# Designs tried in a protein design run: peptides against a protein of PDB entry 4LZF. Part 100

Target 1, 155 residues: chain A of PDB entry 4LZF
Amino acid sequence: GGRLVVFPNGTRKELSADGQTVKVMFFNGDVKHTMPDQRVIYYYAEAQTTHITYPDGMEVLQFPNNQTEKHFPDGRKEITFPDQTVKTLHPDGREESVLTDGTIIQLNPDGSKVIQFNTGQREIHTADFKRREYPDGTVKTVYSDGRQETQYPTG

## One batch from the design tools (peptide; made by RFdiffusion4, then SolubleMPNN)

Design b2_p19_4_s4 (from b2_p19_4, 10 letters changed)
Fold by OpenDDE base, seed 2:
Structure b2_p19_4_s4 (fold): chain B 155 residues (1-155), chain A 19 residues (1-19)
Amino acid sequence: as target 1 above (155 residues)
Amino acid sequence: VDESDTEADPLPEEVLKYL
């Protein structure tokens, strides 16, 4: 059978019969679960936050405001905001946000920005211009000097 | 009994902003 250990400080430790699942309920209200797959699920009572650590180095944070953060072993981070926007932070400094409407916003390390709209339109922002690409092949460019160019699709 | 089993983990820095 399982075992329950109660410590003088009020911490409790529950062991499964096989010893592969451990639940520690700390005196401060924190809870630590060690699972058979070696993942550790830690609940911070004061912050109402869950922190999951995986053997491969993956980490997952679940915050009380319904934000979730995934920290990948390669240094990538994925943030799911309460509004269900997903932001990915890449190790190279690139950031990508996927909005609930399907719009994708990419921020590049060089400071350029690309917006892929759910309409199929694309907008590219650089130091030199803003460019709007339309599904029909029309491209409108506004340069930093105020010059405007429209490229029409070949008929 | 390993005394380490009785100590709560410290709060990660990223969690401190939610206190």
Scores: peptide ipSAE 0.169, ipTM 0.807, DockQ to the pose 0.715
Fold by OpenDDE base, seed 1:
Structure b2_p19_4_s4 (fold): chain B 155 residues (1-155), chain A 19 residues (1-19)
Amino acid sequence: as target 1 above (155 residues)
Amino acid sequence: VDESDTEADPLPEEVLKYL
């Protein structure tokens, strides 16, 4: 059978019979599970938050508001918001948000912004211009100097 | 007895924002 250790501070440690699973129930209500696959599942009782750490360095945070954060070993972070928007933060400083309607918002390290609308329209923001690209091939550009240009599709 | 098992882990800063 398993083993139960009760510490003087009220913390309890439960070991499986095979010794591969360890459950620590802390006096503050926190719970730590060490699994056979070496992942650690920590539940913070006060914050009602679950933190999973993997041996490869992957981390997953699950918050009580249904937000989930994934911290990848490569430094990438993926946030799933309560509204199911998914935001990815890349190590190079690039950020990408995918909205539930299919809109994709990209923030680039150079300060440029690209919005791919669910309608197929694309909007590009740079230091020099704001450009709207339409599915029919029409392109409208507003330059930083106030000039406006429309390029019509060929055909 | 691993004494590290007697103390709760501190709250990560990323978790503190949700208190």
Scores: peptide ipSAE 0.170, ipTM 0.808, DockQ to the pose 0.761
Fold by OpenDDE base, seed 5:
Structure b2_p19_4_s4 (fold): chain B 155 residues (1-155), chain A 19 residues (1-19)
Amino acid sequence: as target 1 above (155 residues)
Amino acid sequence: VDESDTEADPLPEEVLKYL
């Protein structure tokens, strides 16, 4: 059978019968689960936040406002906001946001920005121009000097 | 009895903003 240890400070430790699961209920209301797969699930009672740590170094944070953050071992972060927008922060400084309408916004380390609209249009922003690419193959560019260029599809 | 399991972990910095 499982075991229950009760400490003088009010902390309780539950051990599964197989010894593979440990549950610690701390005196402050925090809860720590050590699972058979070696993941640790920690619940911070005051912050109402769940923190999962994996043996490979991955971490998952679940916040009371319905935000979720994944911290990957390579330094990448993935944030799911309460509105269900997903933002990925890459170690190279690139950021990508996927909106609920399917729009994808990419911020590049060089300061350029790419928007992939749900309509199939794409917009590229650089220091030198803004470019709109249309599904029909038309490309419109507005340069920083005010020049405008339209490239028509070949067909 | 492992008494090392009697203390709660400190709040990570990223969690402190939700207090």
Scores: peptide ipSAE 0.167, ipTM 0.807, DockQ to the pose 0.821
Fold by OpenDDE base, seed 4:
Structure b2_p19_4_s4 (fold): chain B 155 residues (1-155), chain A 19 residues (1-19)
Amino acid sequence: as target 1 above (155 residues)
Amino acid sequence: VDESDTEADPLPEEVLKYL
């Protein structure tokens, strides 16, 4: 059978019969689960936050505001915001946000920004210009010097 | 019985912002 250890400080440790699952309920309200797959699920009571660590180095944070963060072993970070926007931070410095309406916002390491709107329009921001590309092939560019250019579709 | 199991883990830095 399983074992229950109760410590003088009020911490409780539950061991499964096979010893592969351990649940520690700390005196401060924190809870730590060690699972057979070697993942550790820690609940921080004060922060109301769940932190899952995996043996491969993956981490998952679940915050009380319904934000979830995934930290991948490759250094990628994925944030699911309460509004269900998903932001991915890549190790190369690229950031990509996918909005619930299907809009994609990309921030590039060079400082450029690309917005792919759900309407099929694309907007590109660089140090030199802001460019709007339309589904019909029209391209409007506003340069940093205030010059504006419109390129009309071919056809 | 591992007495180290009596101590709660410190809060990670990323968790501190939600206190």
Scores: peptide ipSAE 0.168, ipTM 0.808, DockQ to the pose 0.806

Design b2_p19_5_s1 (from b2_p19_5, 11 letters changed)
Fold by OpenDDE base, seed 5:
Formats: C-alpha cells, sequence, structure tokens
Structure b2_p19_5_s1 (fold): chain B 155 residues (1-155), chain A 19 residues (1-19)
C-alpha cells in the first residue's frame, strides 16, 4: 500500500500506506520525515544534525557533538551541552546554568549573579556586595567598600 | 543564528529538489 517515488534528480519520496507518514530522501543525503502528529524531522546530512519542528512552534536541534538545543515558542532556549550542563536563556535576558554536580548559576539582567552550590550554600553577587548564605542560616556579606557583615541565624 | 542557517539550507535543498 505504500508508495515510492524516485525523481530524476535522485530525490526519493516514500509515502506510507495510510498516507500519514512521508519520508523524503533528498539528492544531497538530507532526510525529511513528516509524521502523523505533524512534527517534521529534518536530518542535515552534511552537518549530521537533526532538526525537529513541532506544531506548537517548539524546535529541537541535535548536533553530532551530542549538544541538544530546544527553542520554545515563548522565546526560551535550552541548551544541553556535551558535558551535560544545561543552560537556559530566558526572553527577559536571564540565564541559568545547571551543572552536572547540581550547582545552579543564575545571571540576571541587572548584572547580578546567584550561585546555588550543591552544598546548599548560596552566593549572591551584585555591584554593591558579595554575599554567602550558609545552610545553618549564617549570612556573610562583603560590601564593595570593604565592610564585612555577618548575620547569625536565629535559634 | 545556527538555526536560521540550517533553515536556510533546508529551504535551498527543498527548492532544488522541486526543480
Amino acid sequence: as target 1 above (155 residues)
Amino acid sequence: SRLDELKKKQEETEAEAAK
């Protein structure tokens, strides 16, 4: 019930029996799959990269170096690097990186930086201070003028 | 962007295949 069409240029088109799946194998080695769920899977032969587009506007890229990128309809971008670090870029300019050890690094549009360490400590960097928050509730702040302040936990 | 470059290549490939 399926069909194979071979074009003079070398492109081949396979249609499933139900007509719900279409596979185009282009003359250059690229491959395009149109799926029943309306996702489109395009493989770039030269770049060895897979590009998936979803009906809702989601796009996924899979690169040969094991990097994956997700482009969300809201403008958010999520990059999984080969080392498995995950970086999220938000439309507001905020960036968040999750390291393999569980450390989270947040870069804010105002230039501030927040590090949530896997130990439970949190470090906050601003133009005015560097602050370390400890799991026991102790907070140590070093201000830009050199002043240091320690806030002790209650109880 | 890298995505835009890939989309452009796809467009070119599909256009060439349609000839």
Scores: peptide ipSAE 0.425, ipTM 0.909, DockQ to the pose 0.872
Fold by OpenDDE base, seed 3:
Structure b2_p19_5_s1 (fold): chain B 155 residues (1-155), chain A 19 residues (1-19)
Amino acid sequence: as target 1 above (155 residues)
Amino acid sequence: SRLDELKKKQEETEAEAAK
């Protein structure tokens, strides 16, 4: 059968009969689960935060405000905000946000910004220009020097 | 970072429990 060990400091340790699941309930209210699949689930009582570590180095944080953060072994981070926007931070410095309406916002390491609208339009911001691309192939550019250019579709 | 602070708290809790 399973075992329960109660320590003088108030910490409690529960072991499954097979020994594959271990639950430690710490004196301060923190809880640590070691699972058969080698996941470690730690609950921080004061912060009301759950931290899951995977054997491959993946880490998942669940915050009390319904925000979730995934920390990938390659250094990539994925944040799901309470409003369900998903932001990905890449190791190269690129950031991508996917809004609930399907809009994608990309921030590039060079400081440029690309917005892919759910309408199929795309807007590109650089140090030199702002450009709007339309689904029909029309492209409108406003340059930093004040010039404006419209490129019409061919065909 | 926030994660580092949490990990530090875990280490402290586990160390105290082991006494």
Scores: peptide ipSAE 0.428, ipTM 0.911, DockQ to the pose 0.831
Fold by OpenDDE base, seed 2:
Structure b2_p19_5_s1 (fold): chain B 155 residues (1-155), chain A 19 residues (1-19)
Amino acid sequence: as target 1 above (155 residues)
Amino acid sequence: SRLDELKKKQEETEAEAAK
């Protein structure tokens, strides 16, 4: 069978019979699970936060407010907010937020912003203009100098 | 980062438990 070791400091270590699962219950209330699949699950009692480390380098954080963060081996981070908005931070500096209504907001490293609305409209923000693209092919541009241009669909 | 801070806390807890 498994075994339980109780240390003088209050830490407890539970081993499965096969030794493939290890549960450490630390004196401070933290809990560490080492699983047969080599993932490590650490629970921070004070922060009420779960940290999962995978053998491929993936790390997952689960916060008490229901926010989840995934840290990918390539440096990408994915944050799922309590409202279920998903924000991805890319290694190149690009940020992308997917809202629950399907709207996608992209922040580019050059400072430009692209909003893909759930209506099919797209808005592009640059240093020089804001541009709205409509599903019918109409494009409206407002330049930083106040000039406005409308491009009508062809065909 | 928050992750680095948590990892540091884990290291401290594990080190203390090993004493």
Scores: peptide ipSAE 0.428, ipTM 0.911, DockQ to the pose 0.873
Fold by OpenDDE base, seed 1:
Structure b2_p19_5_s1 (fold): chain B 155 residues (1-155), chain A 19 residues (1-19)
Amino acid sequence: as target 1 above (155 residues)
Amino acid sequence: SRLDELKKKQEETEAEAAK
């Protein structure tokens, strides 16, 4: 069958019979699995955190509070919070949060913000204005100079 | 980052185990 090696420091190494799976149980309680598909699963005992590395460079973190973070090879990060909100951080600095109610919040690199509400309303924040767009086509804008404008829908 | 800290801990643990 497989092989078990016990080291003097208390670390244990278990190899499957085919040698394709390796499990190292470290002296401190950490565990490292090397899988046939070349995934490496490291469990940090003290932090109770799982770290998975993939051959393509993707990394996944699973925290004890049920938060999950995916680090993509392109530099994008996706965080699933315990409340199931999903936040995506893009390499260009753009951030997007998708709330469980369907609301989408976008933070753009230029400092602008867009909120797409689950009601179909959209709010746009720029340096020059705050704008609310309604599903019927009405648009209300408050400009930085204090002007307010309502644009009515056309049929 | 948290990931960097974890990676560092892993490296330390693996290095200690290799002694």
Scores: peptide ipSAE 0.431, ipTM 0.911, DockQ to the pose 0.870; fails the geometry check

Design b2_p19_5_s3 (from b2_p19_5, 12 letters changed)
Fold by OpenDDE base, seed 4:
Structure b2_p19_5_s3 (fold): chain B 155 residues (1-155), chain A 19 residues (1-19)
Amino acid sequence: as target 1 above (155 residues)
Amino acid sequence: SRLEEIKERERENERLASL
């Protein structure tokens, strides 16, 4: 059968008969599950937060406010916010947010920003200008010096 | 980061469990 180890502080460790599952119930109410697939599920009772570590190095955090954070082995981080916006932080410093309406917001390492609207419009923000690109091919640029330029589609 | 705080707490709990 399985084994139960009870520590003096009240922590309990349950080992399955096959030794593939380990459940630690800490004295403070936290729970640590080591699964046969080698993922480790840690539950913080007070914070009501779940932390999952995978053998490949991926880590997942689930917060009580419905926020989820995934930390990938490649250094990428993916945050699903309570509003279901998904933000990806890339190792190169690029950030991408996908809104529930399909709008994509990219923050580039150089400080530029690109918004791809669900309407097909795109807005580009740089140090030098703000540019709006329309599906019809029209491009409106507002430069930092106050100049405005409209480029009309070539048809 | 929130992750580091979580990891620290986890390590502390493990330490206390081994006592």
Scores: peptide ipSAE 0.140, ipTM 0.777, DockQ to the pose 0.846
Fold by OpenDDE base, seed 2:
Structure b2_p19_5_s3 (fold): chain B 155 residues (1-155), chain A 19 residues (1-19)
Amino acid sequence: as target 1 above (155 residues)
Amino acid sequence: SRLEEIKERERENERLASL
């Protein structure tokens, strides 16, 4: 009981018998699927890219190099790179990257940078200094003027 | 953005398909 519509330009539209699934094969090779759960899956044949839209406004891009991008309704973006690094871009301009080894890199809107190493060390970069914090409580700071300070753990 | 370009291309394809 499904339907097939063929347009003059060569586009084909297939409707399931229950009307819950729609498949459009465009004349240029692109494909659009509308699913019963209201997801819309668009495939670009030339770019080999998939674009999925969800009813809640979530959008997902899948690229041929295995990169995926999630675009959240709140403006947040999450990029999973081919190497499985995950980068989150926040609406306020903050960026966070989680590397596969557990290292976390944070870029702040003010230009400061924080690296949380998987070793427990942390490095803070500002306009005025670079600071390294060690798990034992030692803190080393190198200021932009060349001054260096070491704070030793107490106890 | 990359997403906006994709959305525009989707809309254009849909427009052409409806003719």
Scores: peptide ipSAE 0.128, ipTM 0.771, DockQ to the pose 0.846
Fold by OpenDDE base, seed 1:
Structure b2_p19_5_s3 (fold): chain B 155 residues (1-155), chain A 19 residues (1-19)
Amino acid sequence: as target 1 above (155 residues)
Amino acid sequence: SRLEEIKERERENERLASL
């Protein structure tokens, strides 16, 4: 059978008969599960948050508002928001958000921003200008000095 | 970060439990 250890502070540790599953129930209501596959599942009772660590270094956070965060071993982070928007933070500082309608928003380390709309239009934001590119090849640029330029497709 | 705070609480709980 399994084994139960009760500590003086009220923490309880349950070990499976095979010793591969360990459940620690802390005095504050937190729970830590060590699984046979070496995943560690930690539940924070007060925050109602689940933190899963994997042997490969992956970490997953599940928040009570249905937000999920994945922390990859390479330093990449992926956040799934309650509205199902997915934001990826790359180690190089680039951030990418994919909206449910297919729009992609990219924030670059140089401060520039690129929006790829689901319509095929693209908008580029830099320190010097905002530029809108249309599927027909038209490009409209508004410069920081207030100048506006339209480039028409050459047919 | 939010993760760092969680990890700190986890370590503290383990220390206090004298696991």
Scores: peptide ipSAE 0.133, ipTM 0.777, DockQ to the pose 0.695; fails the geometry check
Fold by OpenDDE base, seed 3:
Structure b2_p19_5_s3 (fold): chain B 155 residues (1-155), chain A 19 residues (1-19)
Amino acid sequence: as target 1 above (155 residues)
Amino acid sequence: SRLEEIKERERENERLASL
């Protein structure tokens, strides 16, 4: 059979018969589960937040507003917002947001920005220009000095 | 960070449970 340990402060520790599952119910309402696969699931009662740690160093945070954050061992972070937008923060400083309509917004460490619209158009922002690329191959560029250039598809 | 605050609470609770 399993074991139950009750501490003087009211904390309770339940061990499965095989010892592979441990549930700790803390006196403050927090709960910690250690699973057979070595995942640790911690529930913070006051914050109503779930924190899962994996053996490989992956961490998952689930907030009461339905926001989810994944912290990868390589330093990458992935945030799923309540509106289901997914934002990825890369260790090199790149940020990518995928909107629910399929639009992708990329922010680069050098300050440049790329928007891939769901229409197939792409917009590139740099210190020197703003460029719009169209599916037909047309490219319109507005340079920082005020020049405008249109490149027409060849074919 | 929010994560560090969470980890601190977890460590404190674990200490109390080992007593």
Scores: peptide ipSAE 0.138, ipTM 0.778, DockQ to the pose 0.624

Design b2_p19_5_s4 (from b2_p19_5, 12 letters changed)
Fold by OpenDDE base, seed 1:
Structure b2_p19_5_s4 (fold): chain B 155 residues (1-155), chain A 19 residues (1-19)
Amino acid sequence: as target 1 above (155 residues)
Amino acid sequence: SRLEELKERERQVEEEAAQ
């Protein structure tokens, strides 16, 4: 059968009969599960937060407000907010947010911003201009000096 | 970072439990 060890400080350690599952219930209320697939699930009692570590280096945080954060081995981070917006932070500094309506907002390392609207319009923000691209091929640019330019689609 | 703080707390609790 399984084994239960109770330590003097109140920590309890449960081992499965096959030794593949270990559950530690710490004196402070935290819980650590070591699973047969080598996942480690740590529950922080005070913060009510779950931290999962995978053998490939993936880490997942689950917060009590329903926010989830995934930390990938390559340094990428993916945050799912309570409103179901998904934000990805890339190792190169690029950030991408996907809104529930399908709008994509990209922040680039050079400081530029690109918004892909769910309507098919795209807006590009740089230090020098703001540009709106329309589905019909029209492009409107407002430059930092106030000049405006419209490029019409070729018929 | 938040993750680093949580990992540090996890380490501390594990060390305290091992005593």
Scores: peptide ipSAE 0.255, ipTM 0.851, DockQ to the pose 0.872
Fold by OpenDDE base, seed 4:
Structure b2_p19_5_s4 (fold): chain B 155 residues (1-155), chain A 19 residues (1-19)
Amino acid sequence: as target 1 above (155 residues)
Amino acid sequence: SRLEELKERERQVEEEAAQ
């Protein structure tokens, strides 16, 4: 069968009979699970946070407020906020937020911003202008100098 | 980073438990 080791400091280590599952209950209340699939699940008792490390280098954080953060081996980070908005931070500095209504907000490394609305409209923000693109092909641009331009569909 | 701080905490606890 499995075995239990109790250390002098109060830390307890449980091993499955096959040795494939290891559970360490630390003296401070933290818990570490080593799973047969090589996932390591660490629970921080004080922070009430779960940290999962996968063999491929993926790491997942689960916070008590229902926020989840995924740290990918390629440097990408994906944050699911309590409101279920998903924000992706790319290694190149691009950030993308997907709202629950399907709206996508993209922040580009050059400082530009693109909003893809759930209606199919798109809005582009640059240092020089704000542009709204409509599904019918109409494009409205407000330039930084106050000039406004409407471009109608060409068909 | 937040992750690094948590990792450091994990390391500290494991190190202390190993003593």
Scores: peptide ipSAE 0.231, ipTM 0.838, DockQ to the pose 0.861
Fold by OpenDDE base, seed 2:
Structure b2_p19_5_s4 (fold): chain B 155 residues (1-155), chain A 19 residues (1-19)
Amino acid sequence: as target 1 above (155 residues)
Amino acid sequence: SRLEELKERERQVEEEAAQ
């Protein structure tokens, strides 16, 4: 059968009969599971947060508010918010948010911003202008100096 | 980062448990 070891400090270690699963219940209430698939699941009792480490280097954080953060080996981070918005942070500084309505918001390292609306409209924000592109090909630009320009579709 | 802080806590607890 399995084994249970109780340490003097109150930490408990449970080993499965096959030795493939290890559960450590630390004296402070934290819990660590080592799984047969080599996942390591650590639960922080005080923070009520779960940390999962995968063999490929992926790390996942699950917070008590249902926010999930995935930390990829390449440095990319993916945050799923409680409202199911997904935000991706790229190593180059780009940030992309996908809203539940299908809207995509891109923040670029240079400070520019692109919003792809679910309606097919796109809005581009730069230091010099805000530009709205419409599905029919109309483009409206408002420049920082207050000037406005409309480009009508060809045809 | 949050991850770094949590990993540090994990390490500390594991070290204390190993004593």
Scores: peptide ipSAE 0.246, ipTM 0.847, DockQ to the pose 0.846
Fold by OpenDDE base, seed 5:
Structure b2_p19_5_s4 (fold): chain B 155 residues (1-155), chain A 19 residues (1-19)
Amino acid sequence: as target 1 above (155 residues)
Amino acid sequence: SRLEELKERERQVEEEAAQ
């Protein structure tokens, strides 16, 4: 059968009968599970936060406010906020937020910003202009000097 | 970072438990 070890400091270690699962209940209330697939699940009792580490280097954090963070081995981070917005931070500095309504907001390393609205409209922000692209092909640009330009669709 | 802070806390608890 399984085995339970109780240490003098109050820490408890449970070993499964097959030896594939280890559960450590620390004296402070933290819990660490080592799973057969080599995942390690650590629960921080005070912070009420779960931290999962995978053998490939993936790490997942689950916070009590319903925020989840995934840290990928390539350095990419994916944050699911409590409102279910998903923000991806890329190693090259690009950031992408996907809102619950399907709107996508991209922050580029060059400082430009692109909003892809769920309506099919796209808005591009640069140092020189703000541009709105419409599904019908109309493009409206407001330049930094205050000039405005409308490009009408062809046909 | 928040992750590093949590990992450091985990390390501290494990070290204390190993005493």
Scores: peptide ipSAE 0.243, ipTM 0.846, DockQ to the pose 0.851

Design b2_p19_6_s1 (from b2_p19_6, 14 letters changed)
Fold by OpenDDE base, seed 2:
Structure b2_p19_6_s1 (fold): chain B 155 residues (1-155), chain A 19 residues (1-19)
Amino acid sequence: as target 1 above (155 residues)
Amino acid sequence: MKEEEEKAVEKVLAAANAE
């Protein structure tokens, strides 16, 4: 059978019969599960936050506001916000947000920004210009000096 | 909002790393 150890401080440790599952219930209400697959599930009672660590170095955080964060071993982070927006932070400093409407917002390390709208329009922001690309092939550029250029599709 | 969430993450990570 499993073992239950009760410590003087009120912490409880439950061991499965096979010893592969360990559940520690800390005196503060925190709970730590060590699973047979070596993932560790830690629940912070005060913060109501769940932290899962995987043997490959992946981490998953689940917050009480329904935000979820995934920390990948390569340094990438994926944040799912309560509104279901997904933000990916890349190790190179690139950030990508996917909105619920399908709009994609990319922030590049050089400070440029690209917005791919769900309408098929794309907007590019650089230090020198803002450019709007339309599905018909029309391109409108507004330069930092206020000059505007429109390129029409050859049709 | 986003900065407080980042701080909450950092606090949780710091707490997790302290064990």
Scores: peptide ipSAE 0.019, ipTM 0.591, DockQ to the pose 0.021
Fold by OpenDDE base, seed 3:
Structure b2_p19_6_s1 (fold): chain B 155 residues (1-155), chain A 19 residues (1-19)
Amino acid sequence: as target 1 above (155 residues)
Amino acid sequence: MKEEEEKAVEKVLAAANAE
């Protein structure tokens, strides 16, 4: 059968009959589960946060506001916000946000920004200009010096 | 808001590593 150990501080440790599952209920209300697949599930009672660690180094955080964070072994982070926006932070410093309408916002390490609209329009922001690209091939550029340029499709 | 959540993550991670 399973084993229950009760410590003098009120912490309780439950072991499954096969020894593959361990549940620790800490005196502060925190809970730690060690699973047969070597996942460790922490529940922090004060923060109401769940933290899952995987053997490969992946981590998953679940917050009480329904935000979820995935920390990948390669250093990438993926944040799913309560509004279902997904933000990816890449190890190279690039950030990408995917909105629920399909709009993609990219922040590049050089400080440039690219917005890909669900309409097929694209907007590029650099230190030198803002550029709007249209599906018909028209390109409008506003330079930082106030110059404006329109490139028409060669049709 | 986002900065407060980041601090909460750091606190949780620090508590987990102290075990």
Scores: peptide ipSAE 0.020, ipTM 0.590, DockQ to the pose 0.019
Fold by OpenDDE base, seed 5:
Structure b2_p19_6_s1 (fold): chain B 155 residues (1-155), chain A 19 residues (1-19)
Amino acid sequence: as target 1 above (155 residues)
Amino acid sequence: MKEEEEKAVEKVLAAANAE
């Protein structure tokens, strides 16, 4: 059978009969589960946050506001916000946000920004210009010096 | 809101690593 150890401070440790599952219920309300698959599930009672660590080095954080963060072993982070926006932070410094309407916002390490609208329009922001690309092939550029250029589709 | 939650992550990770 399983084993229960009760410590003088009120912490409880439950061991499964096979010894593969360990549950520690700390005196402060925190709970630690060590699973047969070697993942560790830690629940912080005060923060109401769940932290899962995987044997491959992946980490998952679940916050009480329904935000979820995944920390990948390669250093990538994926944040799912309560509004269901998904933000990916890449190790190279690139950030990408996918909005619920399908709009994609990319921040590049060079400081440029690209917005891909759900309408098929694309907007590029650089230090030198803002450019709007339209589905019909029209391109409008506003340069930082105030010049404007419109390129019409050739066809 | 979003920025505050990002800051809370470091605290949670630090607490988990201290165990």
Scores: peptide ipSAE 0.020, ipTM 0.583, DockQ to the pose 0.021
Fold by OpenDDE base, seed 4:
Structure b2_p19_6_s1 (fold): chain B 155 residues (1-155), chain A 19 residues (1-19)
Amino acid sequence: as target 1 above (155 residues)
Amino acid sequence: MKEEEEKAVEKVLAAANAE
């Protein structure tokens, strides 16, 4: 049978009959589950946050505002915001945000930014210029010095 | 908004690692 240990501080520890599942209910309302698959599920009662750690080093955070963060073993982070925007932070410093409308925003380690609009337009931001690329092949560049250039598609 | 959420993450991670 399972085992229940009740500590003087009010913390409770439940052990499954096989000993593979451990549930600790802390006196502060926090809960720790150790699962047979070696996942550890922390619930922080004050923060109302769930933190899952996986044996492979994956971590998942679930916040009360419906934000979810995945911390991958490779150092990549994936944040799903309450609005369902997904932001990926890469170990190289690149960031990618995918908006619900299909717009993709890339921030590069060099400080450049690329926006891929759901319309097929692309906007590139660098220190030197902002460039808008249109699906028809038109390219408009606004340089930091205020110059503007339009390149028309060669038909 | 983003900074408060990052701080909350750090606090949770620090608490989880202390256990």
Scores: peptide ipSAE 0.020, ipTM 0.591, DockQ to the pose 0.021

